Peptides against a protein of PDB entry 2FGR. Designs and how they scored, part 40

Target 1, 331 residues: chain A of PDB entry 2FGR
Amino acid sequence: SSVTLFGIVDTNVAYVNKDAAGDSRYGLGTSGASTSRLGLRGTEDLGGGLKAGFWLEGEIFGDDGNASGFNFKRRSTVSLSGNFGEVRLGRDLVPTSQKLTSYDLFSATGIGPFMGFRNWAAGQGADDNGIRANNLISYYTPNFGGFNAGFGYAFDEKQTIGTADSVGRYIGGYVAYDNGPLSASLGLAQQKTAVGGLATDRDEITLGASYNFGVAKLSGLLQQTKFKRDIGGDIKTNSYMLGASAPVGGVGEVKLQYALYDQKAIDSKAHQITLGYVHNLSKRTALYGNLAFLKNKDASTLGLQAKGVYAGGVQAGESQTGVQVGIRHAF

## One batch from the design tools (peptide; made by RFdiffusion4, then SolubleMPNN)

Design b1_p11_3_s2 (from b1_p11_3, 6 letters changed)
Fold by OpenDDE base, seed 5:
Structure b1_p11_3_s2 (fold): chain B 331 residues (1-331), chain A 11 residues (1-11)
Amino acid sequence: as target 1 above (331 residues)
Amino acid sequence: AEALAEFLASL
């Protein structure tokens, strides 16, 4: 049996040149290169190749010392694993997000990430970004010659919002090929939610691929998110990402990522471009800098996610520039 | 299948 305490503290100085009023915001932010976290995990060998596991992980907010409290909302799982793969019970990343966010060179964190995993429709569910679920059962296959898959189901437990009676139900999964320099995956998910107190299906399709050339890595995502509303028509967003990363001098990594968010319900696009640099002072400590530019068109109001400083929208058609400079420490 | 076809057609 083992128990491991682990974590990351990632804190930055962040700036954005526009908020919803057109004013600049700056301060101390969190989770610019990696989400700050505290966790406990362990395994027990049950014999015969069977293992029990647990994982408890919560977010840390280094700027305020977790003033709103601490919880295990990042992951709270018990598992069985063996030659058959892994079964998990409890709140976790849903299989689709766990796999498909791996193609984001900014790791779904800070001002640079792919923002496709989002609540696009003012969904009233707690996890309408498609990232995590409560009451989740997940299964992950082993890797068979590169092929792997993950599946998940989350119970709604008769959670109601307005007339919606199945809020928080998730079904989804991915298939993937991970072999040497190549990774590719297809993810499909449906989540039950509510919009305006009415039952709504959040459907998601995501394609991801990456290739590591040794000197550089290329990565891409293609995603459609569709909130199917009983009244008022569908809210569809097509999101695209292309990124490149390269090692610098054996101690650094440079990242460049572009994303396009085609928001069909408002006939409006947003363009994001991010330059990032990570400088490893050690295996556990890094300095980093991110520079992001977000151009909204027409009715688009997207904002960069400078967590702890400003993560709100901007005025329609406005552009936003963001900067983060920080320290990441892993323990 | 249909959702995938719609997605691919929307690219």
Scores: peptide ipSAE 0.013, ipTM 0.555, DockQ to the pose 0.012
Fold by OpenDDE base, seed 4:
Structure b1_p11_3_s2 (fold): chain B 331 residues (1-331), chain A 11 residues (1-11)
Amino acid sequence: as target 1 above (331 residues)
Amino acid sequence: AEALAEFLASL
């Protein structure tokens, strides 16, 4: 058996020029290049190619020392793995997000990430962003000549919100091809939630691809989220991403990523562009900087996710500029 | 299939 303590402490100085009042926000924030975390994981060889595993991971908020407490809400799984793949029991990334967020060059964190994995509809479920689920069973195949898949089901446990039943039920999966420089994936998910106390299905389809040219990597996402409400019609968002990254001088990485969020229910678009740089001081320590621009059109109120400083929306049609400069340390 | 077709048609 093995037990490994691991983590990341990522803390930054962040600035956004607009909040919901039109004022600037600045301060010490977290998770600008990687989500800060503390975890324990381990494996036990059971013989015959079978392994047991556990993984406990929580988010670290280095700005306040986890003043709101610590939990294992990032991942809390027990698993069996072998030639058949891996079965996981417990809270985790849902298979769709686990795979499809891997195409985000900003690692699904800070002011630069793809924001498509979002609660677009004021859904009342705790995980209406489609990223994680409670009560999750997941299965991941081995890689067969590049082909791989993952599937998941989360039990609702008869959770209700208003008149909505089955809240928190997830079903989803992906198919993928991962071979050398190429990765491509299709993900499908449905999650049951509530909006305004009424039953709502969050449907998600996501296509992702990346290619590593060695000198640069290209990555893309195409996503539709649809909150199918019993009353008031569907809340549909089409999200698009295109990103490029390149190594710089063997010690750095530059990233540029564009995203478009076409919010159909409000006929409003938001454009996000982010420039990022990571400077590796070592294999475990990096300095980083992110510069993001978010242009809301019409009724769009999206805000950059400067965690620990400001992650709220802006006024309708307002643009937001964000900066993060920080240190990431892995242990 | 239909969800994929609707998605592709919405692109």
Scores: peptide ipSAE 0.015, ipTM 0.535, DockQ to the pose 0.012
Fold by OpenDDE base, seed 1:
Structure b1_p11_3_s2 (fold): chain B 331 residues (1-331), chain A 11 residues (1-11)
Amino acid sequence: as target 1 above (331 residues)
Amino acid sequence: AEALAEFLASL
């Protein structure tokens, strides 16, 4: 058996030029290039090609030293793996987010990521962003000639909010082709939640693809998220992303990503453009900078996610500029 | 299938 302690401490100076009042916010923020984390993981060889595993991972907030406490909400799984693939029991990334966020060149963190995996409808479930689930069983296939898949089910355990009686139930999965420079995936998910105390289904479909040309990588996402409500109609968002990355001088990476969020329920669009640079001082330590511009149209109030500084919305139709400069250290 | 058709029709 092996046990590995691992982590990332990522802390930055961040600035956004507008909050909900139109004022600037600045300070020390976290997780600008990678989510800061502390974890324990291990494996046991059971013989015959069967392995047991565990994974416990929590988020680190380097700005306040985890003043609100530490938990394993990032992942808390036990697993069996072998020639059949991997079965996981416990809180984790849902299969759809685990696969489809891999096309985000900003790794689902900081001011630059694809923000499509969001609670678009003021859903009252804890995981209505479609990223993780409690009470999750997941299965991941091996890679067979490029083809792979993942499936998950999360139990609601009769969790209620208002009149909704199945809150937190998840069913979803993806199919993918991963071979050499090419990756492509289709993900489908449904999560039961509540909006205004009423039962609501969060449906999600996501297409992702990337191609690595060696000198540069292109990546794209197409997503629809729909909160299906019995009363008040559906809350639908179509999200689009296109990004490029390139290695710089063997020690760095430059990233450029555009996203569009077409918020159908308010007939309003938001445009996000992010430029990022990572400078590797070593295999474990990097400096980074992110510059993001978010343009809201009409009734759109989206804000950049400067974690630890400001992650709220802005006034309707307002534009926001964000900057992060930080250090990432992995151990 | 229906979710995919609706998604494609919404693009």
Scores: peptide ipSAE 0.015, ipTM 0.542, DockQ to the pose 0.012
Fold by OpenDDE base, seed 2:
Structure b1_p11_3_s2 (fold): chain B 331 residues (1-331), chain A 11 residues (1-11)
Amino acid sequence: as target 1 above (331 residues)
Amino acid sequence: AEALAEFLASL
């Protein structure tokens, strides 16, 4: 058997020019280039090409030393793997988010990421952003000539909120083609939740693609999220992303990403543009800087996710500028 | 299929 202790400590100085009151916020933040984490993982060869695995991973908050405690809510899985692929039991990224967030050049982290994986409807479920699930069984195929897939089911375990009786049930999966410079994927998911104490279905469809030209990488996402409600109509958001990254001098990476969030239920758009730079001081240590601009239109109140400083919304129709400068260390 | 068609029609 092998056991690996691993982690990332990523801490930054962050600034946003507007909060919900219109005031600036600044301070020490966390997870600007990569989510800070502590984890344990290991594998056991069982013979015959079969392996057992475990993965325990929790988030680290370097700004406060995990004052709210530590848990393994990032991932807590046991697995079997072999020529058939991998089966996982336990809390993890749902298959759709695990695959489709790989097209986000900011890796769903800091002020620059694609924010489409969101609770758009004030859903009352703990994971209504479509990123992770409790009580999850997942299956991932091998890669066959580029073709691969993943599927997942999460049990609701009779979780109730108001009159909703199936909260936290997830079903979803993706199909993908990953070969050389090309990656493309289609993901579909449904999650049961509640809005206003009433049963609600969170339906998600996501298309992702990327191509690595060697000198630069292009990446894109197209997503629709729909919270289907019995009363008040559907809450639909169409989210779009286009990004480019390029290596700089063998020691750095520059990233530029644009996203559009078309929030149909409030007839309001938000535009996000982010410039990021990572400078590798070593294989394990990097400096980084992010500059993000978020323009809300009409009734849109989206905020940049300056974790540890300010991750709330802004006033309707307001624009927010965010900066992060930090250190990432991996161990 | 329907969700994809609706998504594509909403672009």
Scores: peptide ipSAE 0.008, ipTM 0.541, DockQ to the pose 0.012

Design b1_p11_3_s3 (from b1_p11_3, 5 letters changed)
Fold by OpenDDE base, seed 3:
Structure b1_p11_3_s3 (fold): chain B 331 residues (1-331), chain A 11 residues (1-11)
Amino acid sequence: as target 1 above (331 residues)
Amino acid sequence: SEALAEFLASL
């Protein structure tokens, strides 16, 4: 058997020009280029091409030293793997988010990421952003000539909120083609939750694609998220993303990403544009900077996710500018 | 699963 300790400490100075009161926020933030984490993982060869695995990973908050404590809520899995692929038991990224967030050039982290994987409806479930699940069983296929897939099911365990009796049940999966410079995938998921104490289905469909031209990479996402409520009608968001990245001088990477969030229930759009730069001082240490602009229209109140400084909304129709400058270290 | 069938039928 093997056991590996691993982690990332990513800490930044962050600024946003507007909060919910219209005031500026600034300070020391976390996870601007990669989510700060501490983890343990290992494998055991069982013979015959079968392996056992474990993975325990929690988030680190370098600004406050984990004042709210430490847990393994990022991942806590045991697995079997072989020529058949991998089966995982325990809390993890759901298969849809694990695959489809790979097209986000900001790695679902900091002020620049695609924000489509969100709780759009004030859902009362702990994971109503569609990113992770408790009580999850996942299966991932091998890659067969480019074709691959992943499937997941999470048990609700009769969790109730108000009149909703199946909260936290997840079913979902993706199909993908990953061959050389090309990646493309389709993801489908449903999660049971509650809104206002009433049963609600969070339905999600996501298309992703990327192509690596060597000198640059293009990436795109198309997503629909729909909270289907028994009373009050559906809360639907169509999210679109297009991004480009390029290596700079053999030691850096520049990234530009645009996203549009068409929030149908409030007939309101938000536009996000982010410029990012990463400068590699080594294989393990980088400096980075992010500059993001979020333009809300009409009733839209979206805010940039400057974790550790300000991750709340803004006033309806207000625009927000965000900056992060930081250090990422991996061990 | 029934949940997947319901999801697909709801698209």
Scores: peptide ipSAE 0.009, ipTM 0.544, DockQ to the pose 0.013
Fold by OpenDDE base, seed 1:
Structure b1_p11_3_s3 (fold): chain B 331 residues (1-331), chain A 11 residues (1-11)
Amino acid sequence: as target 1 above (331 residues)
Amino acid sequence: SEALAEFLASL
């Protein structure tokens, strides 16, 4: 058995020009280029091509030293793997988010990421952003000729909120083609939750694709999220993303990403544009900078996710500018 | 099926 300690400490100076009151926020933030984490993982060869695995991972908050504590809420899995693929038991990324967030050039963190994986409806479930689940069983196929898939089911364990009796039940999966410069995927998921104490289904469909031209990479996402409510009608959001990245001088990467969030329930759009740069000082240490613009229209109140500084909304129809400059270190 | 059709119709 081998045990590997691993982690990332990513800490930045961050600024946003508007909060919910219209005031600026600035300070020391976390996870601007990669989510800060501490983890333990290992594998055991059981013979015959079968392996056991474990993975325990929690988030690190370098600004306050994890003042709210440490946990393994990022991942806490045991697994079996072999020629058949991998089965995982425990809290993890749901298969849909694990695959479809791979097309986000900002790695689902900081002020630049695709924000489509969100709780759009004030869902009362802990994971109503569609990113992770408790009580999860997942299966991932091997890659055969480019084709791969992942499936997951999370038990609700009779969790109730208000009159909702199946909160936290997840079913979902993806199919993908990953071959050379091309990646493409389709993900489908349903999660049971509550909104206003009433049973609600969070349905999600996501298409992702990327192509690496060598000199640059293009990536895109198309997503619909629908909170299906028995009372009050559906809360639907269509989210779109297009991004490009390019290596710079063998030591850096520049990223540009646009996203559109069409929030149908409020007939309101938000536009996000982010420019990012990562400068590798080594294989483990990088400097980075992000500049993001978020333009809300009409009733839209979206805010940039400057974790550790400000991740709340803004006033309806307001625009927000965000900056992050930081250090990422991996071990 | 319906979610996919609605998604595609919303593009």
Scores: peptide ipSAE 0.008, ipTM 0.513, DockQ to the pose 0.012
Fold by OpenDDE base, seed 5:
Structure b1_p11_3_s3 (fold): chain B 331 residues (1-331), chain A 11 residues (1-11)
Amino acid sequence: as target 1 above (331 residues)
Amino acid sequence: SEALAEFLASL
């Protein structure tokens, strides 16, 4: 058996030029290039090609020293793995987010990420962004000639919000082809939640693809989220992303990513463009900088996610510029 | 599914 302690501490100076009042915000933020974390993991060989595993991982907030406490809400799984793949029991990334966020060149972190995995409808469930679930059973296949898949089901445990009695139920999965420079995936998910105390289905479909040309990588996402409400009609968002990354001088990486969020329920679009640079001082330590611009149109109020500084919205139709400069250290 | 068809038609 083995037990490994691991983590990342990522802390930055962040600035946004506009908050909900129109004022600038700046300070020390967390998780600009990678989510800061502390984890324990291990495996036991059970013989016959079967392994047991555990994984316990929580978020670290380097700016405040985890003033609100520490938990294993990032992942808390026990698993069995072998030639059949891996079965996981416990809170984790849902299979759809685990696979489809891999096409985000900003790794779902900081001011530059694809923001499609979001609670678009004021859903009252704890995980209405479609990223993680409690009470999750997941299965991941091996890779067979490039083909792989993942499936998950989360129990609601009769969690009730208002008249909704199945909140937190998740069913979803992906199919993928990962071979050499090419990756492509289709993800489908449904999550039960509540909006305004009424039962609501969060449906999600996501297509992702990337190709590594060696000198550069291209990546794309196409996503639809739909909060299906019994009253007031559906809240639909179509999200699009296109990004490119390239190595610089053997120690750096430059990233450029564009995203469009077409918020159908308010007939309003938001455009995000982000330039990022990572400079590797070592295999474990990097400096980074991100510059993001978010243009809201019409009734759109989206804000950049400068975690630890400002992650709120802006006034309708307002634009926001964000900067992060930080240090990432892995151990 | 209708959702996939709607998604693809919305592209």
Scores: peptide ipSAE 0.007, ipTM 0.530, DockQ to the pose 0.012
Fold by OpenDDE base, seed 4:
Structure b1_p11_3_s3 (fold): chain B 331 residues (1-331), chain A 11 residues (1-11)
Amino acid sequence: as target 1 above (331 residues)
Amino acid sequence: SEALAEFLASL
């Protein structure tokens, strides 16, 4: 049996030029290059190729020292693994997000990430972004010549919000091909939630692909999220992402990522472009900078996610510029 | 699925 303590402390100075009032926000923020975390994990060999595992991981907020407390909401799993793959019990990334966020060159954090995994509909469920679930059972296949898959089901446990009686139920999975420089995946998920106290299905389809040319990596995402409401019609968002990254001088990485969020329910688009640079001082310590521009059109109010500084929206049709400069340390 | 067809048609 083993137990490993691990973590990341990622803290930055962040700036956004507009909040919901049109004012600038700046300060010390967190998780600009990687989500800050503290975790415990371990494995036990049970013999015969069977292993037990545990994983407990919580987010660290280095700006305030976790003033709101610490929890294992990032992952809290026990698992069995072997030649059959891995079964996990407990809160985790849902299989769809676990796989499809891997195509985000900004690691699903900071001001630059793909924001498609979002609560687009003012869903009242705790995980209406489609990223994680409580009460999750997940299964991950081995890799068979590049082919792999993951499936998950989360129990609603009769959680109710308003008249919605199945809130938090998730079913989803992905199929993927991961071989050498190529990765490609298709993910499908449905999550039950509530909007305005009414039952709502959050349907998600995501295509992802990446290719590593050695000198550069290209990555892309295509996603549709549809909140199917009993009343008021569907809230559909088509999200697109294209990104490139390249190593710089053996110690750095430059990243450029574009995303488009076509918010059909408000007939409004948002365009995000982010330039990022990571400078590795060591295998464990990096400096980084992100520069993001978000252009909302029409009724779009999207904001950049400068965690710890400002992660709210902006006024309709307003543009936002964000900067993060920080240190990431892994242990 | 209809969802896949709608998604592909929306691309």
Scores: peptide ipSAE 0.007, ipTM 0.518, DockQ to the pose 0.012

